# Designs tried in a protein design run: peptides against a protein of PDB entry 6DSZ. Part 317

Target 1, 361 residues: chain A of PDB entry 6DSZ
Amino acid sequence: NYVVTAQKPTAVNGCVTGHFTSAEDLNLLIAKNTRLEIYVVTAEGLRPVKEVGMYGKIAVMELFRPKGESKDLLFILTAKYNACILEYKQSGESIDIITRAHGNVQDRIGRPSETGIIGIIDPECRMIGLRLYDGLFKVIPLDRDNKELKAFNIRLEELHVIDVKFLYGCQAPTICFVYQDPQGRHVKTYEVSLREKEFNKGPWKQENVEAEASMVIAVPEPFGGAIIIGQESITYHNGDKYLAIAPPIIKQSTIVCHNRVDPNGSRYLLGDMEGRLFMLLLEKEEQMDGTVTLKDLRVELLGETSIAECLTYLDNGVVFVGSRLGDSQLVKLNVDSNEQGSYVVAMETFTNLGPIVDMCV

## One batch from the design tools (peptide; made by RFdiffusion4, then SolubleMPNN)

Design b2_p28_2_s2 (from b2_p28_2, 14 letters changed)
Fold by OpenDDE base, seed 1:
Structure b2_p28_2_s2 (fold): chain B 361 residues (1-361), chain A 28 residues (1-28)
Amino acid sequence: as target 1 above (361 residues)
Amino acid sequence: SAAARRAREEEEAAYLEELEKKLKEEAE
């Protein structure tokens, strides 16, 4: 009897940081295929709290805090379109992960998009948006009393969406997305009307962005707007201001992930396909009227890590590097470089044993 | 090629037509 001990998946396909276990606890949540690992971030390192098995590969994992919640809730979407909202509950030593809401959001009408599943949450927690199929944008309204995740589709004219985010500081939920048409790649915005179940014209658009523009970062207030990351360029747009940089250092390898470091959006971590870790810096200019505008963008090479599938800043310069292809790492960002010019020091390495081929026997 | 572009445009047009039809049928 070969007890094939089903090895736990070790490849990381998602990670998020927030306050899931309590309002005061800082948590790291790691998605490893069908498994969710929950840690508390401590001065001594990561303390494991719980592992949760999901009914399918985790495709989307996002923390969000609805108005009046003391801690973050977790949205998960699986590759089989099972959606749930999870809450952490602790009663003494008893820990439970409660499903607040669930649903299947699969459609029979659309073609699955080549760029895969995209799931986003409005910063004001008004809705969840899902790009699952070409020509459709699915909306899940967020209601506290809704145990069943109800969704509706909005027709999206742009067939080939590359990436999409909700913008900050918008009166109505507003998406910003990169799309491709026969003329190239473009950025567009739409307001989402929950009432009319339609898109309204968004505040701005940017036609003819870089041909390899692949990621949208929504920038919080006071800057607002979005950052568009390409192969050769990084651009900022907020409707009033446009700024582009083309640092030669990013041409060497494709940036594949990002994470916001500062709540105000002044700094972002960027990871590329070679395991290089960058800091993207937004320099502010304060105007006489008290408005803050973007003065400049800068990119700095921090060092080298495992090839990141996902990045998340924890605290005190500690970053979790979630890797699918290599070992995941906890790394420390230092103010001063080492002898090799690196600002990155590996603190802990988590061995990746490779893709466990689930032999469906 | 111009032929490959036309084929994609035709495929996309057919997909969109079918999608719009199905969306109308679900709204009814």
Scores: peptide ipSAE 0.429, ipTM 0.897, DockQ to the pose 0.009
Fold by OpenDDE base, seed 4:
Structure b2_p28_2_s2 (fold): chain B 361 residues (1-361), chain A 28 residues (1-28)
Amino acid sequence: as target 1 above (361 residues)
Amino acid sequence: SAAARRAREEEEAAYLEELEKKLKEEAE
C-alpha cells in the first residue's frame, strides 16, 4: 500500500480578507482546491491558524457579516454544489470550524454556464445569489436561525451572463450583470424580490458596452453603482452618472481579477494575464449639497507580480497575490517607485508545485 | 452565418421554454 502522501495543493483558486477568527483579527483565507487555509495577518507576516479540508473543490468563497454578528461568517460553495456557512469558534486552545448552515444547491435541470459558478452576497446580507446554470439565478435567503440553506430559482431571460454582483445602497437587493446576446454585450440591473421570488426592473441598464466587457465591480456608498472592466475600457455607471476611460496600458493584457482597497471604494487593485498590477482610482467630487460624486477614473501601473487568480489587500500596503499558474506572493505597495518605476516589492513567495491532477486511474 | 445565428436563437428559445416549464412544475 503506497500511501501516496497526496501533496497538498499549492495553486490558489480564491482568497478573501476579513475578520473571521475574531472581530479584531484581520484574516487571510486562501482556497487551494479542496483546502481552506486560515491565517491571521500580523506585523510579522501571516500566522497560520487552521487548515480545513472541504468536501469538494472550492468554487465560491466569500466573507459576510449579518446584522448582529460580531465577526464575519464564511460562505463556501463547492464545484459539486455543496453550500455551507462556516463560523470560527475558539475555546482556549481548541479551534473549531462550525457549520452554521448547509445545503446542496444543484439543479437537475439547466446547462452549466460556460463562465462557471458565480456566487455573490448582498452587501446588506439579505441573500446569496448564485449563477450556476444558463437562464437561472439561484437565491439563498439569509436567515440567522436557518440551519438548512434553502434556495429558489428565478428565471433570467439573459442566458449568457458574463459576471454579476449585488449593488450597494439599494432598498431591495439589486444585481448588476454583464451579459452577451447576438447584438453584443450589455449591462443590466434587476431588483430581487424575496417575497414574490421574481426580478423587478432595476434602476438602470447600459446597452452595447465593450465587446469584451468581462467583470462587474459593485462600488460602495457614497459613489454607488458599478464599474465594468473590459479589454480596452473601464466604465462607471450608477444610474445618474456615466464615465468611461480607455487607458492604452490596459489594452496590452486582459484584466482578470480585482480587489477593493478602500472600504469606500476609492481604490481597486487590478491584475492582468501578464501579472501586471494596477491601481484603479476613483476621484471624488464633493457637491454643494454634501453629496459625493465620481469626478474621474484613473489607472496607474504599480508593477509586476505572479499572474493573479485573485488579489486581496491586507493592511499597511501589503497585498496577497493568489496565483494558480505561478507562485503566490505577499507584496508591499510602496509610495515611491524604485529605479525601474515599480511600486511593488515581493515580501514572500509561496511555491506553486502545480495542479494536483486527480489522475483517475 | 445567418443560418447558424437562427439555429442558435431557436436552441436558446427552446432551452428557455424548457426551463420555464420545469420552474413552473417545481412551483406547483
Scores: peptide ipSAE 0.385, ipTM 0.884, DockQ to the pose 0.009
Fold by OpenDDE base, seed 3:
Structure b2_p28_2_s2 (fold): chain B 361 residues (1-361), chain A 28 residues (1-28)
Amino acid sequence: as target 1 above (361 residues)
Amino acid sequence: SAAARRAREEEEAAYLEELEKKLKEEAE
C-alpha cells in the first residue's frame, strides 16, 4: 500500500498580514494554491493555527475590518469566481472558520483579463471591486446582514486595465487604475455610485504615464492619492501634487510586488524579478497650517531575497517573502548594513518543492 | 499594420456590444 503522502503545496501565491484570529493577534495568512495557512506572529516566529482548504485556487485574499468588527474579516476569491467572506471563531480549543457570506461572481460573458483577477476592497469597507473581465468592473456591496454576496457590473470604457485600487479619504468609493490604450498607458480615477450603479468622474487623471506602468498603490491619509510604479519610474499623484522619480537602480529589474510598512503610508517594500528588496520612502513636509504634503520620494536597496510573488511586513522589521518560484522566507530588516551592504538577513526559509497540482481527491 | 489595428478595434467593439446586451438582459 503506497501511502501517497499528498504533498502539500509550497509555492506561495498570496500573503496578507492583519488581525484575523483576534484583535490582539498579529496574523500571517498565506495562500498556497487551494490552501490557506493561518499563523500567529510571535517573538519566537510563526505559530501555525489553522489550515483551510478552499474550493479552488485562491486568486484574491484580502483582510478588511468593517465598522464595528473587533477583528479583520477575510475576503477570498477563487480562480473559479467563488467569493467568500470568512471569519475566525475560537471557542476554547475549538477553532472554526465561518463563512459569513458567499457567492459566485462569474459572468456568462466576458473576456478574462490578461493581467488576471484583481480584487480590491474600499478602505471604508463600502464595497469590494473586482476586475475579472475586460470592460467590466464588478461591485460587491458590503452589507453586514447579507449572507449572499450579490454583485453587479459597471462598464469600463477602458478595456485594458493593468492594475486598480480604491483610494483612501474619498467621500465616495473611488478607484484609481492604470490602463492601456493605443496612445500608451494612463492613470484614471472613477467614483463608484452604489445607488446608480455607475461610474462618476473621479478627482484626477494622469495621461501618458510610463509605458510599463504596472502597479497602483493607494496611499493612506494624510498624503492620500496613489503611487504608480513603472519599469523606470515611480510617480505619486493625489490630484493636487504630482511627483516623479526615476532611480537608476529600479531599471535593472521589474518591480513585481509591494507592501505597505507603515499604516500612514510613509514606507513601502518593493520586490523585483531578481529578488531585490527595496524600501520606498515618502518624505513628508509639514506646512505652517498643519497640512502634511509629500516632499519627496526615495528608494533604498535593502538587499536580496527569494523572488517575491508577495511581500508582507509583519512587525519589528520582520518581513515575510512569499515566493512562487523559490523558497519563501522570513527576513529581518536591520538598521545597519552587513559587510556586503545588505540590510536583509534571512531568519527562516520555507522550502518550495515546486507547483504541486492539488489533485482534488 | 493598419488592418490588424482595425480588426482589433472591430473585435473590441463587437465584444462591448455583446457585453452591453447581456448586462441589459441581466438587469431585467
Scores: peptide ipSAE 0.020, ipTM 0.517, DockQ to the pose 0.009
Fold by OpenDDE base, seed 5:
Structure b2_p28_2_s2 (fold): chain B 361 residues (1-361), chain A 28 residues (1-28)
Amino acid sequence: as target 1 above (361 residues)
Amino acid sequence: SAAARRAREEEEAAYLEELEKKLKEEAE
């Protein structure tokens, strides 16, 4: 009996960076279908710490740090709507991944959205938001003592949400989303009232954005606001300031993923469907009163990688390129370009053996 | 086509009506 050791999934469908194992460790977490791989980022490369089998395909994977936690917790949502909050515990050499909270967030009502599952966490860790079904926004309040993830739905008037994020620096949890109606695509904001379980009017909106606007990036303070990425344009809005760029270089291929490089949101990595890696730069202007405003947006082509499903900046110019279609990579961003004008050097390649066709027997 | 737009609007309206009905039934 050749136990065909079930080939471990190699296609990456998500990645995140944070401090999951300890406050001091920098971790890379990689989602490969039903498998979570946990690494420590070291000067020598990625050190494997733990692999965890999940009870379903990972659809959402986000690190967050509630008030009073010394390290990040991990939120996972599966494609079958099983939600959990995981904590890493180490006691000597014994490593355990504990479930702090869990729940199933599936509704019997609503149509699953065509753009799939979106899961977001409020930067102040007040709630998790889920766009699972058209016309509904699910809220999971984050309570430290709650072992059961209780969720409720808020009616969302906009049926066709393309992407959604929580904004930074808001008194109440505030979402920013791109939606489509018969008139085109638009950006809107809502405040989430946990008490009343309803949406209140958000601080701003932008009607008639680019027809192919597909991604929202919430920008940290001091800039605040959001970046909207389209096929032809990148726009910024924070309620007070609007900026738009249309660099010809991004028209060649659709941007499909992004990751924040700097904690202050001054730089973002962008990956397109051709494996081109870009840097989006937010140029600051310091006002006389010490306030920082966005002066300009700039896009720079860094080089070429595997087609990214997800990107995450680690440290020291090292980026993990998680690929579903090709080999995942660790790449180094250099300050100076090579002779071909590339700032990207491949450090390590992780062979993708293709989609494991789960033959559900 | 204008027909395809109308069909989509009708499908969306029907979905919303069903959704509102179900939400009300879950709240009772």
Scores: peptide ipSAE 0.419, ipTM 0.895, DockQ to the pose 0.009

Design b2_p28_2_s3 (from b2_p28_2, 9 letters changed)
Fold by OpenDDE base, seed 5:
Structure b2_p28_2_s3 (fold): chain B 361 residues (1-361), chain A 28 residues (1-28)
Amino acid sequence: as target 1 above (361 residues)
Amino acid sequence: KEEEKKKKEEEEKKYLEELVKKLKEEAE
């Protein structure tokens, strides 16, 4: 019996930062195919806490904190539509990952979307939204007492959703999405009625965005609204204000991932297909009435990293670059550039041994 | 091109109609 020691996957397909182990601990969670790795972020680097085997490839991994929880919970959706909500429990030296809720969210109806699985969580933790199939938006209501993840579908008239997020600061859960129709790409919003299990008209829309608009970033308060990232442009809209920039530097390669640096949404990391790392900055203007408005958007090239599948800002200018194609990295963002104009210094590199081809025997 | 576009729109419309029908049948 050759125990083929199944080589552990090294390619990263998702990463998130939050407070999963405790309220005080900063954690990095890394998805590597079916494996979840949990780290504590320390001044000395990443301390491994636990590895968890999942019953399938992790397709969605999101931290969220329901009202009255002291620490974050983890939502995972697998590529086989197994959903779970995980909680970290420690009792002395015993570490357990508890499934608080689970379910299968696969439908017998609908066509799987070509752009794959999208999973999002309402910032107020009212629901999870899933775009799994064309013309459907699946809602999982977040209820504290429910061990079974019950979901329902809402009809989505827009068949070709490119990306979707929940907006911040909305009285009702509100999605913002980029979609494609025969006229081009557009941005639309819908309110989600849990009661009626339907969409209501959202606060705003933007028709005829950039043809290659590919990502939505929900912006926290005080700005609110969303950033739309294209190939040539970055736009902001919140219903009242629209801003667009077309920095020539982003045109060179497609932006493929993003991560919020500041809790208030003032800065975002952007990674492109060439491994370039950018900072997107939201410049604030304080009005005389104390309202904060977006003054301008700017993009700065920070440097080069491995090609990011995912980015996550940790703390103190440290960023985890999760790579599927190359080595994952911990990088430091410096205030001052080096002689080459780079603000990025590699701190640690995690060798990617390539995709483990699951030989289905 | 225009005929292909129209054909795609008709196929998408048909898909959506069938989807809506199935959703109603699952809600009953």
Scores: peptide ipSAE 0.378, ipTM 0.879, DockQ to the pose 0.009
Fold by OpenDDE base, seed 3:
Structure b2_p28_2_s3 (fold): chain B 361 residues (1-361), chain A 28 residues (1-28)
Amino acid sequence: as target 1 above (361 residues)
Amino acid sequence: KEEEKKKKEEEEKKYLEELVKKLKEEAE
């Protein structure tokens, strides 16, 4: 009896970086279908720490640090709508992944959205937001003592949400989203009232954005606001300032993923469908009053990688390129280009042995 | 094209109406 050892999934469908194992450790967390891999980022490379089997395909994986936590917690949502908040706990050599909270967030109502599951966390850790179904926004309040993830739905009038994020620096939790209606694509904001379980009018909106606007990036303070990535354009809006660029280089292939490099939102990695890696730079202007405003946006082609499903900046110019279609990579960003004009050097390649086959467990 | 657009808008409207109804039924 050849036990065909079911080959472990190798295709990456999510990756995040943060301080999950400790306050000091830099971790890379990789989602490979139902498998979560936890690494410590070291000067020598990725050190494996733990592997966790999930009861379903990981659809959302986000690190967050509630007030008073020393390290990040991990939110996971599966494609079967099982939600959990995980904590890493080490006691000597014993490593445990503790479920702080869990719940099933599946509704009996609504249709699953065509753009799939979107999960977002408020930067102030007040709530988790989930776009699971058309016309609904699910809210999971984050309470320290709540072991059961209780959720409620807010009606979202905009049926065709393309992407959504929580904004930074908002008094109330505020979402920014791209949506499509019969007139085109638009950006809107809503404040989320946890008390009233409703949306209030957000600080700003932008009607008639690029027809292929596909991603929202929430920009941290001091800039605030959001970046909207399209096929042809990159736009910034914060309510007071609007800026748009249309760099010809991004028209060649659709940008499909992004990751913030700097904590202050000065730089972002962008990956396209051809495996091109870009840096988006936010140029600062210091005002006479000491306020920092966005002066300009710039895009630089760094080089080529595997087609990224997800990107995450680790440290020291090292980037993990999580690929679903190709091999995942650790790449180094150099200050100087090589002879081919590339700033990207592959450090390590992780062979992808095949697409994520949904093994129905 | 216009008929298809109108049909889609009607289907979306119907979906929203049904969704709102179900949300009310779950809140009671």
Scores: peptide ipSAE 0.387, ipTM 0.883, DockQ to the pose 0.009
Fold by OpenDDE base, seed 1:
Structure b2_p28_2_s3 (fold): chain B 361 residues (1-361), chain A 28 residues (1-28)
Amino acid sequence: as target 1 above (361 residues)
Amino acid sequence: KEEEKKKKEEEEKKYLEELVKKLKEEAE
């Protein structure tokens, strides 16, 4: 009897950082196909806390903190449209991952979108948004007392959404998305009415963005607005201010992932398809009235890593590079460059043994 | 190219119309 010890998946398909185990603990959560790994970030490195098997490939994994919660909750959506909200509970040495809410969000209507599943959470935790199918935006209202994730669909006129995020600082939940039509790619915003279950006109739009605009980054206050990342350009828009850069260094390879470093949105990590790690910097201009506006955008090459599927800044200049194609890494960002001009030093490497096809026999 | 574009737009319009119809039927 060859006990085929099912090798655990090693390819990373998602990672998030937050305070999941406690308000004080910094956690790294890693999605590896059907497996969720939970670590505590310590001065000594990553301490494993728990591993959780999911009933399907993790497609969305997001931490969020509803008002009055002491720690973050975890939203997971699987590739089979099983949604859950998870809570970490510890009682002495006993560690439990509790499902607060669950549901299946699959529709019998609509065509699955070519860009796959997108899941986003409103920064004020009013709702979860899901782009699963062309012409639909699914909303899951966040209610504390609801154990069943109820969702409804809103018609989205824009059939080809490329990426979508909720904006910060909006009175109503507001999405910003890149979409493609026959005229090109565009950015649009919509307010989401939970009451009327419809979209209202958002605060701004930008027609005819870069043809390869692929990612939206929602920028927190005081800047607000969004960053749009293309193949050749990075643009910022908040309704009042527009700024675009076209740094030659990003033309060499497509940016595929990003992560916010500073809570105020002053810096972002960017990873490309060649494993180059960049810092995107938002330069501030303080106005005489105390308002903060974006002065400029700058991109700096930090160094090279494994090809990132996901990036997450931990603490003290440590970054987790989650890789699907290569080895995942913990890397240190240094203030000073090495002899090769790199600011990146590999601290730890996690061998990727390739996609374990879970042949569910 | 233009005919293919127009055909795609018509197919997308039809898809959206069918989708809207189904959404109404599910809301009733």
Scores: peptide ipSAE 0.380, ipTM 0.880, DockQ to the pose 0.009
Fold by OpenDDE base, seed 4:
Structure b2_p28_2_s3 (fold): chain B 361 residues (1-361), chain A 28 residues (1-28)
Amino acid sequence: as target 1 above (361 residues)
Amino acid sequence: KEEEKKKKEEEEKKYLEELVKKLKEEAE
């Protein structure tokens, strides 16, 4: 009996930063196929805390903090549509990952979407949204006492959703999404009524965005709205203000991931298919009434990393580059560039042994 | 090309109609 020590998966397919182990700890959570790795971010680097085996490939992994929770909870959805909400508990040296809620969100109706599973959480923690199937948007209401993840579907008329996010600062949960129809790609918003289990008209829409618009970034207050990332352009819209840039540097390779650096949404990391790391900057304008508006968008090339599947800013200019195709990295962002014009220095590299083909023999 | 586009639009319309029907049947 060769116990083939099942090599631990090394390809990263998701990462998130938050306060999962405690209110005070900064954590990095890494999804590697069926495994969740939990680290504490320290001045000395990443301290491993726990590894958790999941019942399937992690498709969605998001931290959220419901009202009255002292630390973040973790939502996980697997590629087999198993959903759970996890809580970290430590009692002395005993570390437990507690399932607060679970459910299977698979439908017998609809076709699986070609762009895969999208899972999003309302910033006010009112609901989880899932795009699993064409023409459906699944809603999981978030209730404190709910141990069973109850979900319902809302019909989505737009069959070809490319990406979707919940917006910030909305009285009702509001989604913003890029979709494709025979006329091109468009951006639309919908309010989600939990009561009526339907979509209401959202605050804004933008028809005929860039043909290759692929990502939505929800921007927190004070700016609000969304950033739409394409192949050639980056656009911002909040209902009142529209801005577009077409920096030639992003045209060279498709941007494939993003992460918010600042809590106020003033900066975002962008990663492309060539492993280039960019900073997207939102320049603010303060109005005489004390309102903050977006003045301009700017993109700066920071340097080169492994090809990112996911990015997460940790602290003090340290970024985790989660790679599926190459080695994952911890990188430092410097204030000054090196002689090559790079602001990026690799601190640590995590060898990727390739996808574990789970040959279920 | 145009016929293929129309056929795809009709198939998508039919898919959506069937989906709406199934959603109603699940709500009853």
Scores: peptide ipSAE 0.387, ipTM 0.880, DockQ to the pose 0.009

